# Peptides against a protein of PDB entry 5Z08: the designs that were tried, part 108

Target 1, 168 residues: chain A of PDB entry 5Z08
Amino acid sequence: RQKDEWAKKTSSLMKQLDWFIGEHLGAMLAAEELGGPVVGELMEIDPDDLSAGFNAHGKLKKATSQPDLDRRQRRIDDIWGPQDEQGQAHKRKRGADEALAASAEMRDLIEQLMNKLVEAGGDNSATYVEIPRESAAARFLVRSKVAMFHPNDARRLRLVDFGRDLDD
Target 2, 222 residues: chain B of PDB entry 5Z08
Amino acid sequence: GLPRLIDAIEEASKIPAKRRQTPIKPTIEKLTTHLYTHGASPDSLLRLADLLTLRNHLDQASLAAITRNLYPSSTVSDEVVLRFIGALGHGQLKPTLALQALFLRWLVMVYHLLENPGVLGQVYGVLFDLLDTAAIRPQLCHLLALVTRRKHVRPFRIQAILTLSRQTGGDPNLTGLLRVFKNYYPEIIVGDATKGRASAFKHPDPQWRQHLDEIQQRRSEA

## One batch from the design tools (peptide; made by RFdiffusion4, then SolubleMPNN)

Design b2_p15_3_s1 (from b2_p15_3, 8 letters changed)
Fold by OpenDDE base, seed 5:
Structure b2_p15_3_s1 (fold): chain B 168 residues (1-168), chain C 222 residues (1-222), chain A 15 residues (1-15)
Amino acid sequence: as target 1 above (168 residues)
Amino acid sequence: as target 2 above (222 residues)
Amino acid sequence: SVIRQYLQEISELLA
């Protein structure tokens, strides 16, 4: 009975997480990967501000016409920039594709992190997932204090075990 | 009696107004007078909920008049609640947003008469997903403020309401709902955009409440 | 972070 309620609750939470990743987080992570705002730092990004693009420091650039837009900024402008009539469909599609890719990456990363936590049986050394790169997804989990990097290896990421870290 | 009035209105609702042999307005007035005086039984409430929520040929003024006089004489069943919830949202088969706002207002005013208040908690997601609809948001936030429990306060919903609050320039109703969320999770940072005036979710119609109490009292004495 | 609370709640459920 308790295991079934726990399983139902866990399943419900996972479904909600999947929904959140797909509907909201994926697009934000895709924006971050493209040089947009860091997810969780800029809670106040107006969609209009997203269209203005971000500088290398993640600050909103006012739409000044300066030509040497870094390749990443062009991608942001291509995804979030004013949708000219013909470019709108391609930009929306590209933005949707990048959001889907970011969503898939986040889901996969969370799944790996959870699987390693379960497999480790309480051995913290065995809970690390090898990440191929420091993705927006990985950074987001760390900033959220849900995951942590290995102290000596930024390619290794683990979930924070909130239940056990109270006894250490 | 009330069943015969409902029968007449149900039959009239199947026919376009221009093709009716007799005006329905006098029958609607008799219905609303009866509802005001005696309230509606659970069975009558269900039939009236179908008339209000299903697409028919009744005019908006008649539907609004019935809704404004929809005093329960007893309890409100889950089935009645679900009819009104099922009528929410956008679509050609859905009631107008103005009528949906009246339904939500009604649910707020009769919340204490629900046979199972938990039914609204089961459809919490459906209600929550409609918060972007400005026309129904005030009443929807009020209803959600009544319904919200710890199990509903999830991170994705916290983020969604924060985002929507920013997008709306700090809608007082959203701020009010966020305060309800904060009661369950005090660590929720209500951003500066939400520092605005929060709705207190006062009873929408004190006179309607008083009249409902009078109808309910007469039943307890019978 | 709302996501932290979510993932924390999930982590607590998985632990």
Scores: peptide ipSAE 0.046, ipTM 0.320, DockQ to the pose 0.231; fails the geometry check
Fold by OpenDDE base, seed 3:
Structure b2_p15_3_s1 (fold): chain B 168 residues (1-168), chain C 222 residues (1-222), chain A 15 residues (1-15)
Amino acid sequence: as target 1 above (168 residues)
Amino acid sequence: as target 2 above (222 residues)
Amino acid sequence: SVIRQYLQEISELLA
C-alpha cells in the first residue's frame, strides 16, 4: 500500500515536471541558448503566471501584468519574429523545434542527475554527471540552486541533496 | 514469461487508461524487470516495437520505460529497425519527438547488434531529411555518424549540413557529422561556422552498454 | 522556482 502510494505520487510529480519542462521551461531555455534573456534571474514567476503566459507553441501570451515579461517575449519574438509569412512559419517551426530540443536536454539532464543520486547510495563523490557542455539547462539548474558544479571541474554536475544538506 | 506480459500489455493498449479494469503499471514494471534481466528475443522485440511505434493508449512514461529497458538478447532484425525509422518525423499518428529521440538513442546503442547494418544506409535519406528537427538532432547526428559511408557523402548533403549549421549557430552535433563527412572527403572546408565544439558522439549510456554486454554474453554461453 | 519545488519533492520521494 505505501509503496503504491509512493509510486503514484512519484509518477504524478514526474508528469507535472515533464509538463512544466515541455510547456514552459523548454522555450525559455531555447531563448537563452539563442542569446535571449537568461532564465531564472527574473523567474520568481508564479507557475500559474507561466502557465497562463505560454501558448501551445511556447509563445508567451501577452501576460498584461508584468512589463519585464513583455520585454523578454518581444526579444524572443524579435529573434524569432517573422520577416515574411514564409519566414514566420519557418521561424515558428524552428522556435518550436529548439524549445523541444531544450526540453529534451533538460529532461535527460534531470534524469541523469537523479539516477546518479540514487546510484551513489549517499557517496557525494559518485553523484556527479559529466556534462558535454555548459548548456542553458545546466546553468538554469545551478542558478536555481538545484544542482552544483564540481568545485574543480565545471564539466561535472550533481544534484543538491536537499535531504542531507538540511541534516548537516 | 515475456510473451504473456506482452500479451497483457497489447490488450491493455487497446483500452483507454480510464476504462481499464486494472492498472497497467504493475505489468509494465514486470515487463521492464524481465527485459532488464533477460533481454528481448527477436520476436519479442518486434512486438515491443509495434507497441512503441503504433498509436495506442499506453502512456508516455510506460513507453519510455519500455524503450529504456529494450535490451536485445540476440540480434535486431531489419523489420524492428524499420518500425523505429517509420515512427520518426512529424505527424499526428507518430510518437512524440521525445520518444523518437529515445528510439534513435536505442538504435545507436544497439547498432552493433543489427542483423544488417546496411538497412540504415538504405534509409539514410529519410534520416538525413530529419536533421532540421532540433528535438531529435543530437541522436540523429550520432546515428548518422555511425551509418555514414562514402556513398552517402554527396555535395548536396554537405551543403545542407553547412547551411543548417549556419542557421543553428553551429550546432555541435552537425559539426560532428561534418567531421565524419570530412573523413571521406578531406577537402570539405568545415568553414568558420564550425569553429564550434564538435560532438565526439560518445556512447550515450555506458551502464546500459555494460548491461547489454552481460545479456549478450549469456547468449554466447547458451 | 517551480522546477526546484518539483525536483525537491521528487528527490525527497527518491530518498
Scores: peptide ipSAE 0.038, ipTM 0.264, DockQ to the pose 0.168
Fold by OpenDDE base, seed 2:
Structure b2_p15_3_s1 (fold): chain B 168 residues (1-168), chain C 222 residues (1-222), chain A 15 residues (1-15)
Amino acid sequence: as target 1 above (168 residues)
Amino acid sequence: as target 2 above (222 residues)
Amino acid sequence: SVIRQYLQEISELLA
């Protein structure tokens, strides 16, 4: 009975998380991957500031006239751009595709992290997932204090086991 | 019925206003009238929460009108709450700050109808981190005043609210929230920052409350 | 419990 209630609650939460990833987080992570604002750090993005693009640190880049910067900024503008411009369909599709990709990456990462946590049976050394890159998804989870990098290896990520803080 | 009205609005929300074959305003008015008279079921609330929180082509006036008439006929699920919480903050994909303020106000007004009030306590950090956003701060402080428990009152949050209070020139809402913190930790030296007038966090709309109570009573009699 | 904490923290970041 308690396990079934836990399973139902877990399933419900996973559905809510999946929804949240798909509907909100994926687009924000996609924006971050494209050089947009870091999720949670840039709360005050003026629409005018969005037009200037973001540096590798998620800070507003000064509008430098370089054409390649224009492509990333266009992607951000495509995801976030004003509703009235004609180029919106391709922009929307690309933004949607990138948001879907980011959502899929986040879902996969969370699934791997959760699976490793379950498989480890309490061995913290076995809870690490090897990540191919420091993705926006990985950084987000770390900023969230949901995950942590291995102290000596930034390619290893694990979930923070909050359950142990009850026994100490 | 309400589901059919929501269907029509959902379909219209996918299309820019200039490209709609029919004006949506009459349907919005029918929806808001229905909501005012009967309230929204949990299922309808979820659908309406999606319409309000997801980026679509509905105009701000329509979204605001729906939010102002979003009377629950029963309880408010965690899922509905999380939709509104997820819509908070800055971003072009997020609702306007004005609409977010209405969402927070709504959460305050329906707090007693939440299936699990603890869900807001779980997202406490999210809510707290938005306190720097001036446009939503009044309603956010009110919601936090309802949600705050001893576990949330941490030294870093005490310092954060004190710092923000200084930066804002002693916002009465922040002072009000700090008084809530002091209820859990009386030793909090609220220096000169709390000598100011604190918000009492009164119900934001007594008429809305009365009407909600009437809708809720009709369900208990049915 | 762990997933709730994760969802809480994730929600805390997303909000």
Scores: peptide ipSAE 0.033, ipTM 0.290, DockQ to the pose 0.099; fails the geometry check
Fold by OpenDDE base, seed 1:
Structure b2_p15_3_s1 (fold): chain B 168 residues (1-168), chain C 222 residues (1-222), chain A 15 residues (1-15)
Amino acid sequence: as target 1 above (168 residues)
Amino acid sequence: as target 2 above (222 residues)
Amino acid sequence: SVIRQYLQEISELLA
């Protein structure tokens, strides 16, 4: 009975977390990855807003002024290749693709962190996930005090075990 | 002489500190004193690079002390450079990030003594891909600022620096590196996120430079 | 559950 209730609660929480990642967090993390605001400064970011880019303060630039990102990207594109007309449709698609990629990265990271915590069986040394980079997802989890870096290796991330880490 | 000191440290490095019959610290102090006075020959430099970059039982303080006194008496070979580059990044067999930062600082300080400065240009991608590692970023940006040539300034790397600069809140070292890129391509917009003060990449240790010059001068007179 | 606490903390950070 208690195991089944725990499994149901865990499943419900995972569904809620997956929804939250897909509907809200993914776009915000993508914005942070693209040099937008840190998650928590903007409540909602539309994929179209990601395509519009952010100013130096991480604020969404109004659609009328081509964001400095677009001017930069245009200048980079002007420096390194022809502006193909197909580029604008590619930009909107790119914003949506970045949000999906950020969502997938966050889901995968959380899954790895949880799996390692379960597999470690109380061995704190075995709870670390190796992260390829300090992603917006990883930084978000650390800011949220949900995860912590290894004290000697910033590429190793683990979940904070609030129940056990206090007793050791 | 220096070879005998290295021999003793190499043998001690194979044994855990608790199992050593004699303390290694006095031998490390003799080594660092010798290095400070005479520098390291190319052969000794290679052996010391192995001691510094390969996993062994030497303590971090000893490794740092050797690195801080690693004055080349001559040139620095490609092999020595590649040992230090190969020691960068993350992994269980890699040196600590603090020690890696010292290695990068050392490479900056001895850059003018490299037998082939082009070797760093060949591994440019490896160095560039480590820019996300905050602990080594200051020294890494400085080294990249020395190494960067027109062939290395590519669209994807420009974008990568711009992205990372935004993610870091405008790290002055990244801004400094982007200014180096801009010297090759003036049309690169160092935008408002980079309005911050760029690092000037000053020599990391003027006293170390002066002492290196004294060691190098003694060789030219011999 | 540890996950609830995480979600609560995440929610508080986003609120």
Scores: peptide ipSAE 0.032, ipTM 0.229, DockQ to the pose 0.035

Design b2_p15_3_s2 (from b2_p15_3, 6 letters changed)
Fold by OpenDDE base, seed 2:
Structure b2_p15_3_s2 (fold): chain B 168 residues (1-168), chain C 222 residues (1-222), chain A 15 residues (1-15)
Amino acid sequence: as target 1 above (168 residues)
Amino acid sequence: as target 2 above (222 residues)
Amino acid sequence: SVIRRYIEEISRLLA
């Protein structure tokens, strides 16, 4: 009974994390990977905002001076409007593809980190995941104080042990 | 009668205003007067929901006037509810956000007349995903506050509201919705960015409520 | 961070 309740709670939490990654975090991580602002500096990046690209300073390229309401309405109209120009459809598709890729990377990284935590059985040295690169996903987890790099190896990432680190 | 007025408006809605032989405004005024006096039957509500939610040639002022006078004389069917829910969000074929806000306000005001309140629970995700739309957020939060049950209070939705609340500088409507969530999960921490006055979700229009009650009472006596 | 709280809660459940 308790194990089943635990399993249900864990499954529910994982589904929710998966949704959050897919619906919100993926687009922001994709923006960071594309040279956009760091996750937390931009509150909401619509996948369509990714299509506008970023300048060399990580700022959204200002599309022309229509008022922000008209731009949102136009972006909405562009999202839901008749697909006239092939070029805008391709840019939106790229933004969506990058958001999906970033979401998949974050999901995989979290899954690996959680699996290592479970497998380690309390051995902190065994909780590290080897990461191929310092991704936006990895940086985000570290900035969020959810994960930490190995002190001597930036290719090794682990979850913060919230059970033990609170007792120290 | 009301059906004949709806027939005339339906026919006029198919034709651009510049090509109409007769002004529609007098017919809209007759319709709104009739709705104010007698309310709308379930069949009339469905037809009016289609006029309000489907793309046609009616002007925004006429659509708003109909919505403001959309008093049910009886219950509100699932089909009528789903027409209004389907009209929400962004899209070229969807009503304006201003009109969508009126639809959400209407759903709040007639919530107690729904044949099956559970229908809103089934579309909870659709409603929740629109919380980022500032123009409809106040009414949407109010509707969600009525509809929310334990099964809807998911950590991802808690997270989404907390994130959006920080992003909006602590929108009182989001704080109000978080309070509703906290009734089911007391451990929900409203972060510092959500420190603020919560909306009380008061009835949007007490006069409209009173007039609705008078229309509903006449039905119970008949 | 809400993600922190989420992962913290999951991590506590997994520990």
Scores: peptide ipSAE 0.142, ipTM 0.348, DockQ to the pose 0.199; fails the geometry check
Fold by OpenDDE base, seed 1:
Structure b2_p15_3_s2 (fold): chain B 168 residues (1-168), chain C 222 residues (1-222), chain A 15 residues (1-15)
Amino acid sequence: as target 1 above (168 residues)
Amino acid sequence: as target 2 above (222 residues)
Amino acid sequence: SVIRRYIEEISRLLA
C-alpha cells in the first residue's frame, strides 16, 4: 500500500515535471542555448497555475499562464527573427525544434541525476553525473539550487541532497 | 612647431635608445607640452597615431605620456580611429595591453569628436571579441556602452556576455554592458551571475574633459 | 522555483 502510493505520487510528480519541461522550460532553455536571455528566477509560474494544470484525474489542464509564456517566446522570436514571412516560418520551425531538443536534454539530465541518486545508496561521491558540456539545462539546475557541480570538476553534476542539507 | 617635433620623434623612433646620439625625453616633453597647450590637428593626430600603434623603439613611458596628452584640436578622422582599433588584441607587433587600455580610454574621451561615430559600429565585432582580455575589459566595456545600437544586440552576444560574466565572477563592467543591452531588449533576464554592482560608465577623467573643452573652444573662436 | 519544488519533493520520495 505505502509503496503503491509512493509510486503513484512519484509518477504524478514526474508527469508534472515532464509537462513543465515540455510546455514552459524547453523554449526558455532553447532561447538560452541560442544565445538569448538567461532564465533567472523561474517566472513566478504561480504554483497554483501548475497545480491547476492537472485535474483530479491527472489530465493536463491548459495552464492560464501558457498565453503569457507563449507571448514572451513570440516576442523573443519577433526580436531575433528575419522580417520576411519565409524567415519567420523558418525561425518558428527552428525555435520549435530547438525547444524540443532542449526539453529532451533537460529530461535526460534529470533522469540521469535521479538514477545516480538512487544507485548511490547515500554515498554522495557516487551521485555525480558526467555532463558532456555546460548546457543551459545544467546551468538552470545549478541556478535553481537543485543541482551542484563537483568542487574540482565542472563536468560532474549531482542533485542537491534536500534531505541532508535541511538538517545542516 | 608640432610637425617638427613629430619629425624628430619619428626619426628617433627608428633607432634603439642605446644608439641615439641625443636623449629623446626632452623632445617628448616638448611634444606633450605643445599637445597640452594647443592640441593636435587632424594631420598631426594621424602621425601620432602611427607612432603610438606601430612597433618602434620608443619607450612605454613616452608612448603613455603622448597618449595622455593626445588632445584633438579639431575632429578625429575614421583613419585615426582605425589605427587605434587595429592596435588592439594580442600579437608581437601590437602595443602592450597597458597602452591599449589607454587607447580605449582615449577613444571614450574623444567619442563626441569623431567625424563618423558609425565607424566604431562597423568594427563592433572586433571590439566585442576582445572582452575576454581582462587588462582592457573596463575601457572596452565603456566604449561598447557608447557604441552599442539595437543592430549590435544579438542573441549570441547576449549569451557571450552572460557566460563571460559567470566566468569572471560578475565583472561590474560586463554587468554594465548587459544593462545597455537590456535597454534595447527589456526581456533580457539578468541571471544570478549578473546580480551585482554594474559600472555606471562615468567619464574616466573630468579634468581631461575640461581641458579638451578649452582647446576645442579656442578653435571655434579662430 | 517550481522545478525546485518538484525535484525536492521527488528527491525526498526517492531518499
Scores: peptide ipSAE 0.134, ipTM 0.296, DockQ to the pose 0.159
Fold by OpenDDE base, seed 4:
Structure b2_p15_3_s2 (fold): chain B 168 residues (1-168), chain C 222 residues (1-222), chain A 15 residues (1-15)
Amino acid sequence: as target 1 above (168 residues)
Amino acid sequence: as target 2 above (222 residues)
Amino acid sequence: SVIRRYIEEISRLLA
């Protein structure tokens, strides 16, 4: 029973995270990769705007996600708008494709980081993922204080141990 | 005027060279001559930035010629800057690395005309992540040398430069950038990576600078 | 950040 509740809660949180990445973070990361603002410096992810998508019980409120996507897409379109209608359509498609790519990169990176944390069995030296580049995704996780680089190797990234930092 | 020349080039850019009714080269020459003589307004710069950064049917020689004559008559907006930054890196829809190097050189040469120099600081990470791209590294290091502030000098970036410097056999441009970092944090151990010659990041084109100054002076007199 | 809260909560559950 407790294991099933734990599994359901974990699954629910993973779904919420996946939604957040796809609906909000991917577009912002894509904007950064396309020469837009760094995620978290200018675009304070208003925790309230993101939290407005989540009720106190962790259920996604569908209603508030659409307007923010449209505003972000408009900003990308405003920064990168081609003058002609055909150019605008191609650019919207490009922006969408870049957002999907950024979302996929972030999902993969988080998955690798979590898998390494589980595999390490408490050995902090074994929790590092090798990253090919300092991606917008990697930078975002570090800025968010979710991940940290190895002190001597910028190609090695690990999750912050949230269990230990609460007891100090 | 300049807007009409841009209109003609924008229309021609939509059509493959083999299908154009008229050669575009004479219009490009008129554009570059006009730019050399008068510079480009903020509105014209934005339109030209789109022509240079968006995939179209213009040839590389024409794009390079426009970039080499891209004198601002006034300031450079954040929007124009972001067009050029977004054109950087690898991708089928991105300009050639040779053209990207010209864009970075242009940004270096017009840095003092940016409406908001802070915009480059906001995209610092994007620029920094491209340092592994050898073809644009010289100009990229120069731009980063101008843009770098204390907030950008982080341990992970120091380590990244040191690692890349070792991998490249001590690229002088990376050594130059690391010296800029050391100005903010003197305690940075540059190690054996600095035994090499560092770039001084001198102005890329003194003649271009002089001509830009002449164009900018005409604006102040008007 | 919201992502930090999610990853923190997930990490606590995975630990």
Scores: peptide ipSAE 0.132, ipTM 0.307, DockQ to the pose 0.219
Fold by OpenDDE base, seed 3:
Structure b2_p15_3_s2 (fold): chain B 168 residues (1-168), chain C 222 residues (1-222), chain A 15 residues (1-15)
Amino acid sequence: as target 1 above (168 residues)
Amino acid sequence: as target 2 above (222 residues)
Amino acid sequence: SVIRRYIEEISRLLA
């Protein structure tokens, strides 16, 4: 009975998390990846305005020139190209596809982080997930104080141990 | 009439109190008495909003007295609303936080008289960004509770309010606003932040409401 | 953070 209630509660929470990621977080993470506002910065982004683009006056700190970032920035400019009806439909589809991709990346990252935490059996050194890039998803988890980077390696991310940090 | 009283106060507001030939207090008392008895027309409301929100030489007690008696005789225009919203926040040219709290309270009490309630939804971000300002937070949360629609309930705002709720030890006004968010998205896990006491956002002044209703009724009969 | 609460609540359930 208690195990079944626990399983039901865990399943319900996972469904709610999945909903939150899919319906809300994915679009914002996609916007951040596309050079939009940082998730958690107080900017009114209408999801419809995510398709309409962010004006230049947000001090985007120049993230360093890795070539794959330039392709995504070009994709923002292409998403903001001329307002023809076909262009808007392609923009909406591309925005939806980027939101789906960001949602999938966030889901996968959370799953990996949780799996590593369980597998590590209390060894904090074994809780790190190797991330291929500093994604909006990874940055969001760190800003949210849910995850932390390895102090010497920004390619390694771990969950904050909420169970132990309460006892210390 | 009310326009002549506003004219006299506008002229006096340009002059430092020590350099005025006549005390302004009797004119303020006449204005507040007139407002209490008859309310303010849309044109008079705009002029009074400028007097309340723009930097001038009027004392805080006079500004507060005008705000407490600012009964609309009819509707409240978008322009009047935007004057009060523009006066919010920190800055040397902005009204005191105490006066800003009175403006937010006023907007709550006249919300049903707005010509376009959607105007507050357009400036939702400006309002939401001020939640960290403790002095105006109670009235700001109440106003946001009225204004919030599904389109405003975003993950970053959910996170911001949750973070601020933790930092404040569970401010009941923030808990109340978070319950409003949960009405649009029941799946929002509020955790322990919603287990606390929440504000019910009751009308801030029932006597003021009753008096407003009397003023509004006199106009519908005229 | 909503996510922090989800992850914290899930982590508390998994612990």
Scores: peptide ipSAE 0.131, ipTM 0.347, DockQ to the pose 0.201; fails the geometry check

